# Designs tried in a protein design run: peptides against a protein of PDB entry 3T6J. Part 14

Target 1, 375 residues: chain A of PDB entry 3T6J
Amino acid sequence: PIVESYIGFIESYRDPFGSRGEFEGFVAVVNKAMSAKFERLVASAEQLLKELPWPPTFEKDKFLTPDFTSLDVLTFAGSGIPAGINIPNYDDLRQTEGFKNVSLGNVLAVAYATQREKLTFLEEDDKDLYILWKGPSFDVQVGLHELLGHGSGKLFVQDEKGAFNFDQETVINPETGEQIQSWYRSGETWDSKFSTIASSYEECRAESVGLYLCLHPQVLEIFGFEGADAEDVIYVNWLNMVRAGLLALEFYTPEAFNWRQAHMQARFVILRVLLEAGEGLVTITPTTGSDGRPDARVRLDRSKIRSVGKPALERFLRRLQVLKSTGDVAGGRALYEGYATVTDAPPECFLTLRDTVLLRKESRKLIVQPNTRLE
Target 2, 372 residues: chain A of PDB entry 3T6J as posed
Amino acid sequence: PIVESYIGFIESYRDPFGSRGEFEGFVAVVNKAMSAKFERLVASAEQLLKELPWPPTFEKDKFLTPDFTSLDVLTFAGSGIPAGINIPNYDDLRQTEGFKNVSLGNVLAVAYREKLTFLEEDDKDLYILWKGPSFDVQVGLHALLGHGSGKLFVQDEKGAFNFDQETVINPETGEQIQSWYRSGETWDSKFSTIASSYEECRAESVGLYLCLHPQVLEIFGFEGADAEDVIYVNWLNMVRAGLLALEFYTPEAFNWRQAHMQARFVILRVLLEAGEGLVTITPTTGSDGRPDARVRLDRSKIRSVGKPALERFLRRLQVLKSTGDVAGGRALYEGYATVTDAPPECFLTLRDTVLLRKESRKLIVQPNTRLE

## One batch from the design tools (peptide; made by RFdiffusion4, then SolubleMPNN)

Design b1_p8_8_s1 (from b1_p8_8, 6 letters changed)
Fold by OpenDDE base, seed 5:
Structure b1_p8_8_s1 (fold): chain B 375 residues (1-375), chain A 8 residues (1-8)
Amino acid sequence: as target 1 above (375 residues)
Amino acid sequence: MYGSFYFD
């Protein structure tokens, strides 16, 4: 078997300022079969990048073909085991040197096992479909999230010599219609500028890329889905995201007005964006469970994903990227924190919903080291 | 901080 490992100070989720890496390490075996799917995605990456909702001037000047491998993890040392990884975590290096992606396949597979009777916050009519397609939809989302999410977008930079990596005279900000007015200076990074929101903001961008691009037929084809199956995968991927946005409330601490998990905050933000789109796209309805206690149902109108959801997400995602590219921390923070705010204001009453989420919280799953054998 | 994907 092909063995891969990594060791070092890599992820900064434990740093409140998003700068200091946690020491991590893993040993894994390459899953050749699953890696082949991601290789196909890589082969289409340059073309798919053009489908993202920002001008080419806001995308990397040169496409650098990354590695993308599915790994079966034998051991992982760290505070948490991800489903996917994109490294390095430096946009400048991603632009100039390239990047690598991995999917932790056997970790991701844990999500495949869902008990119907324990599945919270979904309509009964959606449960079977959700159970069937949750796994496949995760494969799609992880691939897009890592490769085309984290792997996309350009930072506008002025180097130490005063040279720009963009044409100041011709590049136009698509949100303002004006020339570029802000950029990263020498020594400034994404994390150093956006600080406390950097991780969650970037995760939100990456998740949004996943939702947005999963609508593209070529993406579903790469993963082997066609026709009705492809549509179901799309639906379940979006449904999972809006459900995740509700579940995310577990990771909000009202007393401290803070989020404890970057990805969950990101998913809540996406939920807020899709709720704002209105028109019955997403509905969260408080209910009463069979036990007589509070419950809730999330509904996603699949017929409105493309007509209502996609445009809303497109606008939002473009704004995220433009603000990121230009280093506009004030604008970025205003946008992101606006959607990340949790109140009990009607109609959603998110703090009340949080109580429901906590009430319905499932037992924490444990991941244990797998065994291998020769057959 | 943003180099990983976590599922729920």
Scores: peptide ipSAE 0.066, ipTM 0.831, DockQ to the pose 0.734; fails the geometry check
Fold by OpenDDE base, seed 2:
Structure b1_p8_8_s1 (fold): chain B 375 residues (1-375), chain A 8 residues (1-8)
Amino acid sequence: as target 1 above (375 residues)
Amino acid sequence: MYGSFYFD
C-alpha cells in the first residue's frame, strides 16, 4: 500500500487568535479508486477557478497544479479528525509554492452513516433522499471546499521593498468601483490581520465555494452524476448545509457571545445569508415532536436554489473574497460578525431554536482507529 | 488554520 503521513504543529483552530498550531499527526493509506475522482477534479481546477464570482485580478496569478488524494486513516493524533485537509495553511505559500489536498475517506464514511429514525430537523419527504445522497454530496463538497475553496483567491501584498503583486493603476475593486485602497504589508498575514474571525471566515468562504460551484454541471460530471442524479446531489448538498447551519447552534455559547467551532459558525453564517435571500428559499419551522417536546423542520425549496440561492451566495462570496484580498479587516469583521450574531429576534428566534437543537442533540460520533491485516 | 473540513 501507499502510505502517507504528516506530523507537526499544523492546525490553529484551538488558538483564539488563529496563530499557534496544535501538534497533530496521522498515518494513512492511499485509496487509489477514490483518489482517481479527485485527480479528475484537479485536472479541471484551472477552468473551474474561472467560474468563481470575482475578477481574475482577485485570483492567483498562476495556477499551480496541486496534489489531491483520498486517504484511509490508520491513526490520527489530535483534538479532532477532519474529513478533508488543505496544506499548507498559509495563503502566501498557496499562491507561490502550491498546496496539497487530502480527503479522509474512512472518516467521511463514518460521517454519512445515518439512521433514518435518528435523522433530525428534516421533512419526512426529504429523509430518504438525504440518506441516499449525503455521502456522494459530501464527496463533492469536500473536494470543492479543499481544492477550490482553500485553494482559491489572491491576497494583495506590498513586499518589504515596496513592490506590489498587483497593478495599482488598473485593478478595480468590484464592490466599490474604485482602485485598491488596502492590502497586506510585509509581515502581515491573513491570520495576523483578521485574528479572531480568520479561521471561521475562511471556512465560510470555502464552504460557500462548494455550494456555489456544485451548481455547475462540469463539477457533477467529474464525480459521475448527470441528469436527475446531479440535481439530487445538488439539492442534498444545499439541504445539508442549511441543516448544518441550524445544528451549528450547539456550538454557540450565549453567555460568552462566542462560537466554539469555526466550521459550525461558518455554516450558521451561510444559513443566515440564505435566509436573508428570502422568497421562500429556506424555511425553519418550530414544531412539536411525537414526545410532546419542541422540535423543528428545515425546508429548502429546490426550485429556488438557482434563482434565489445562487445570486445571494454569489454576492456574499464575492464580498468575502474582496475583503480578504484587500485586507479590509473592518469591512470583513462587520460583514462576518453581522451574520454570525445569534439573537432571539423573530421570526427565526435562534436562541429558542438553540434550545431545541440541544434537546434533540444526537450522540457524538466516535471514530475508532482501525487496524490492518494481511489477507 | 483553514486546511480542515469538519462535518456535522
Scores: peptide ipSAE 0.058, ipTM 0.829, DockQ to the pose 0.756
Fold by OpenDDE base, seed 4:
Structure b1_p8_8_s1 (fold): chain B 375 residues (1-375), chain A 8 residues (1-8)
Amino acid sequence: as target 1 above (375 residues)
Amino acid sequence: MYGSFYFD
């Protein structure tokens, strides 16, 4: 078998300032069959990057063909096991040297083991559809998240010699209509500038890319979905995200006004964006469970994903990228923290919903290291 | 994780 491994101080999610890496390592076996789908995605990556809602001037100057491999993990040493990885975690290296993507296929398969009776916060009519398409939709989301999420965008930089990696006279900020007013100076990085919001902000951008691009027919085709199946995959992917935004409340500590998990904070932000879009796109309804205790239902109107959801996400995603590219920490923090606030304000009453989420919390799955054999 | 996707 083809074996892949990595080891080192890689991910900074556990650092409140997003700077210090946690020691992590894995050993995995390449899944050749699943890797083929991701290779098709890579083959389309250059074109799909153009579908993202920012000007080419905010994208990498030169497309660098990345690697994308599906891996079956044998051993993973770290505080948490991801479903996908994009490395390196340095944006400057990503745009100048390239990057590598991996999908942890057997980790993704854990999501397939969802029990219907334990599936919270969905309408009964959505549960079977969700169970059917959660796995396939995750393949799509992870692929897009890593390759075209983390793998997209450009940082505007002035180097130590004073040279810019962009034309100051011709590049226009699409949000302001003005020339670029801010950039990264020599020695400044994404994490050093955006600090406490950097990890979650980047995850939010990557997740948003996944939702946005999964609407593209070519993406669904690459993953082998057409017609009604493609629409169901889209619906379940978006439904999963809005549900995740509700579940995210578990990871908020009201007393400290603090988020304890970057991805969950990101998912909550996306939920807030989609709720703000209004027009009945997303509805969270408090209910009473069969046990007489508080419950809730998340509803997503599939007919409004393209008409309401996509435009809202487009605007938000563009803003995320522009603020990231320009190193506009003040603007980025204002935007992101605005959506990341958790209050008990009507109509959502998120703090009350948090109590419901905690009440309905299911026990975490124990992920056990696998073995492999020849038969 | 930064650069990673976690499922929930």
Scores: peptide ipSAE 0.104, ipTM 0.848, DockQ to the pose 0.698; fails the geometry check
Fold by OpenDDE base, seed 3:
Structure b1_p8_8_s1 (fold): chain B 375 residues (1-375), chain A 8 residues (1-8)
Amino acid sequence: as target 1 above (375 residues)
Amino acid sequence: MYGSFYFD
């Protein structure tokens, strides 16, 4: 078997300022079959990057072919186990040196074991489809999230010598129609500028890339889905995201106005964006459960994903990227914190919904590290 | 900080 590992101060999710890495490590075995799908995705990455909703001037100047491997984790030492990883976690290095992606396949497989009777907040008509396609859709989402999410976009930089990595005279901000007015100075990083929102903001961008690009037929084809199956995978991927946005409320602490999980905050933001799009795309309906206690249902109109959802996500995703590229912390914070705000304002009444989410919370799954053997 | 994907 092919063995992969890493160890060190890698991820900074536990640092409120996103700077200090947690010491972690893993040992894993390569899943050759699933890795082949990701290799096909890598082969299409340069073309798929052009489908992202920003000008080429906001994308990396030179495409650097990354590695992408599916791994079955044997041991993972850390505070949490991810579904996917993109490293290094430095935008400058990603732009100039490249990066590596991994999908932790057996971690993803744990999510596949959801029992129908425990599936909360979905319409009955969606449950069987959700159970069937949750796994496959999650593979697609993780692949896109890592490779084309974290692996996309350019930071505008002025180096220590005063040179720019972009043409100040010709590059136009697509949101303002004006020349670029802000950038990263020497020594400034994504983390140092965006600080408390950096991790969640970037996760939101990456998740949005996944939703946006999963609509592309070539992506579904790479993963082996065609026709009705491809459409079902798309639907379930989007449905999973809006459901996750509701579930995310568990990780909000009202008393502190604080999010305790960057990815969950990101998913809530996406839910808010898609709710704002209106037109019946997403509906959250408070209900009464069979036990007579509060419940809720999330509905996603499949027929409106492309007509309503995609344009809304496109605009939002472009704004995220433009603000990131230009180092516009004020604009970025205003945008992101606006969508990340949790109130009890109608019609959603998110604080009330949070109570429902907590009431319906399932016991946390225990992840047990596996053994492997040669036969 | 933004290299990982978590679902829980």
Scores: peptide ipSAE 0.086, ipTM 0.844, DockQ to the pose 0.685; fails the geometry check

Design b1_p8_8_s2 (from b1_p8_8, 6 letters changed)
Fold by OpenDDE base, seed 1:
Structure b1_p8_8_s2 (fold): chain B 375 residues (1-375), chain A 8 residues (1-8)
Amino acid sequence: as target 1 above (375 residues)
Amino acid sequence: MYGSFHFD
């Protein structure tokens, strides 16, 4: 087998300021079959990057072909096992040297193991479809999230010599219609500037890229989905995201007004964006469970994903990228924290919904080392 | 930037 491993201070999710890496490590075996799908995605990456809702001037100047590998994890040491990884976490290196993506395939498989009877917050008519396509949709989402999410966009920088990596006279901010008015100075980084929101903001951008690009037929074709299957994968991917946004409330601490998990905060933000879009795209309905206790249902109108959802996500995703590229911390924080705010205001009453989420919470799954044999 | 995908 082909063995991959890494070890070191890599991910900074546990640092409130997003700067200090947690010490982690893994040993994994390459899944050749799934890796081949991701390689096809890599082969299309340069073209797919052009489909993102920002001008080429906000994208990397030079496309650097990354690696993408699916891995079956044998052992993982850390506070949590990811489903996917994009490294290095240094924007300068990503832009100049390249990056590597991995999907932890057997971790994804564990996440898929939900019994129908225990599947919370979905309408009954969606459950079977969700169970069928959750796995495949996750493969799509992880691939897009890592490769084209984390792997996209540029930072506008003035280096130590005063040189800019963009043309100040010709580059236009698509949100304002004006020239670029802010950038990263020498020594400033994404994490140093955006600090407490950096991790979650970036995850939100990456997740949004996944949702946005999964609508592209070429993406689904790469993963082997066509026709009705492709549409079902799209639907389930979006449905999973809005459901995840509700589930995310578990990771909010009202007393401290803080989030405990960057990805879940990101998913909540996306839910808020899609709710704001209105027009019946997403509906969260409080209900009463069979036990007489509070419950809820999330409904996504499939017919409105492209007409309502995509434009809303496009606008939001563009704003995320523009604010990131320009180092506009004030604007970025205002935008992101606005959507990340959890109140009990109607109609959503998110704090009340949080109580429902907590009430319906199941025991955390345990991940154990698999049995490995030589054949 | 962070480059990880987690499901909790």
Scores: peptide ipSAE 0.061, ipTM 0.819, DockQ to the pose 0.746; fails the geometry check
Fold by OpenDDE base, seed 4:
Structure b1_p8_8_s2 (fold): chain B 375 residues (1-375), chain A 8 residues (1-8)
Amino acid sequence: as target 1 above (375 residues)
Amino acid sequence: MYGSFHFD
């Protein structure tokens, strides 16, 4: 077997300022069969990057072919087990030296073990479809999230010698129509500049890339989905995201006005974006469960994903990227914190919904180390 | 986690 490992101070999610890495490590075995799909995704990456909703001037100057491998994790030492990883977590290195992607395939498989009777907040008619396609849709989402999410975009930088990595005269900000007015100075990084929102903001960007690009037929084809199956995978991927946005409320602390988990905050932001799009795309309805206690239902109108959802996400995702590229912390914070705000304002009444989410909280899964054997 | 996808 091919064994992969990594170790070190890698992920900064537990640092409120997004700067200090948590010490973690894993040992894993390469899953050759699943890696083949990700290799196909890598082969299409350069073309798919062009489908992202920003000008080429906001993308990396040179495409560097990354590695992408599916891994079966034997041991993971850390506070949380990811489903996918993009490393290094330094945008400058990603931009100039390249990066590596991994999918933790057996970790993803744990997500598939949801029992129908325990599946909260979905319509009954969606439950079977959700169970059927959750796994496949996750493979798509993780692949896109890592490779084309974290692996995309350019930071505008002025180096220590005063040189710019972009043409100040010709590069135009697509949001303003003006020349670039802000950038990263020497020694400034994504995390140092965006600080408290950096991790969640980047996760939101990556998740949004996944949702946006999963609509592309080539992506679905790479993963082996066509026709009705492809549409079902798309639907379940989007449905999973909006459901996750509701579930995210568990990780909000009203008393402190803070989020305790970057990915969940990101998913809530995406939910807010899609709710803002209106037109019946997403509906959250408070209900009463069979036990007589509060419940809720999330509905996603499949027919409106492309017509309503995609344009809304496109605009939002472009703004995220432009603000990131230009180092516009003020604009980025205003945008992101605006969507990350949790209130009890109607129609959603998110604080009330949070009580429902907590009431319906599923028991925490215990993930144990797997065994391998020769047969 | 920054640079990672988490399902929970």
Scores: peptide ipSAE 0.088, ipTM 0.835, DockQ to the pose 0.669; fails the geometry check
Fold by OpenDDE base, seed 2:
Structure b1_p8_8_s2 (fold): chain B 375 residues (1-375), chain A 8 residues (1-8)
Amino acid sequence: as target 1 above (375 residues)
Amino acid sequence: MYGSFHFD
């Protein structure tokens, strides 16, 4: 078998300022069969990057072909086991040197093993479809999230010699219609500038890329889905995201106005964006469970994903990228914290829904590390 | 910082 490993101070999610890495390490075996799907995605990456909702001037100047492998984890040391990884965690290095992507296949397999009777917050008619397509939709989402989410976009930089990596006279900000007014100076990074929101903001961008690009037929074809199956995978991927946005409330601390998990905050933000789109795209309905206690249902109108959801996500995702590229911390913070705010305002009453989420909380999934054997 | 995809 092909063995991969990494060890070091890699992920900074536990640092409130997003700067200090936690010591992490794994040993894993390459899954050749699953890796072949991600290799096909890599082969299409340069073309798919052009489908993202920002001008080419806000994308990397040169496409650097990354590696993408699916791994079965044997051992993992860290605060949590991810489903996917994109390294290095520095945007400047991703632009100039390239990156590597990993999907942790056996972690994903555990994550999508759900019993129908324990599946919360979905309509009964969606449960069987959700169970059937959760796994495949996760493969699509993780692939897009890592490769084309974290692997996309350009930071505008002025180097130590005063040179710009963009043409100041010709590059136009698509949101303002003006020339670029802000950029990263020498020594400034994404994390140093955006600080407390940097991790969650980037996860939100990557998740949004996944939702946006999964609508493209070529993406579904790469994963082997066509016709009705492709539409079901799209539906379940979007449904999972809006459900995750509701579940995310578990990780909000009202007393501190703080989020405890970057990905969950990101998913809540996406839920808020899709709710704001209106037109019946997403509906969250408080209900009463069979036990007589509070419950809730999330409904996504499949017919409105492309007509309502895609345009809303397009506008939002473009704003995320433009603010990131230009180093506009004030604009970025205003946008992101606005959607990340949790109140009890009608009609959603998110603080009340949080109580329901906590009441219906599922047991935390535990991953038991496997071993190897000779056959 | 952004290199991980987590599902809870």
Scores: peptide ipSAE 0.045, ipTM 0.809, DockQ to the pose 0.734; fails the geometry check
Fold by OpenDDE base, seed 3:
Structure b1_p8_8_s2 (fold): chain B 375 residues (1-375), chain A 8 residues (1-8)
Amino acid sequence: as target 1 above (375 residues)
Amino acid sequence: MYGSFHFD
């Protein structure tokens, strides 16, 4: 078997400022079959990057072909086990040197071992479909999230010599129609500028890329889905995201007005964006469970994903990227914190919904390290 | 900080 490992100060999710890495490590075995799908995704990455909703001037100047491997984890030492990884975590290095992606396939498999009777917040008619396609849809989402999410976009930089990595005279901000007014100076990074929102904001961008690009037929084809199956995978992927946005409320602390998990905050933001789109795309309805206690249902109108959801997500995703590229912290913070705010305002009453989410919370899954053998 | 996908 092919063995991969890493160890060191890598991920900074536990740093409130997003700068200091947690010491972690893993040992994993390459899943050749699943890796082949991701290699096909890599082969299409340059073309798929052009489908993202920003001008080429906001994308990397040169496409650098990354590696992408599916891994079955044998051991993982750290505070949390990811489903996917994109490294290095430095945008400058990603732009100039490239990056590597991994999907932790057996972690994904464990995460989706959900019993139908325990599946919360979905309509009964969606449960079987959700169970069937949750795993496959998440493979798609993780692949897109890592490769084309974290692996996309350009930071505008002025170096120590005063040189720009973009043409100040010709590059236009697609949101304002004006020339670029802000950029990263020498020594400034994504993390240093966006600080407390940097991690969650970037995760939100990456998740949004996944949802946006999963609508592309070529993506589904790469993963082996066609016809009705492809449409079901798309539907379940979007459904999973809006459900996750509701579940995310568990990780909000009202008393501190803060989020305890970057990815969950990101998913809540996406839910808010899709709710704002209106037109019956997403509906969250408080209900009463069979036990007589509060419950809720999330509904996603499949027929409105492309007509309502995609345009809303497109606009939002473009704004995220433009603000990131230009280092516009004020604009970025205003946008992101606006959607990340949790209140009890109608019609959603998110603080009340949070109580429902907590009431319906399942016991945390225990992940046990496997062993392996040669046959 | 933004290089991975987590559930928790």
Scores: peptide ipSAE 0.076, ipTM 0.831, DockQ to the pose 0.635; fails the geometry check

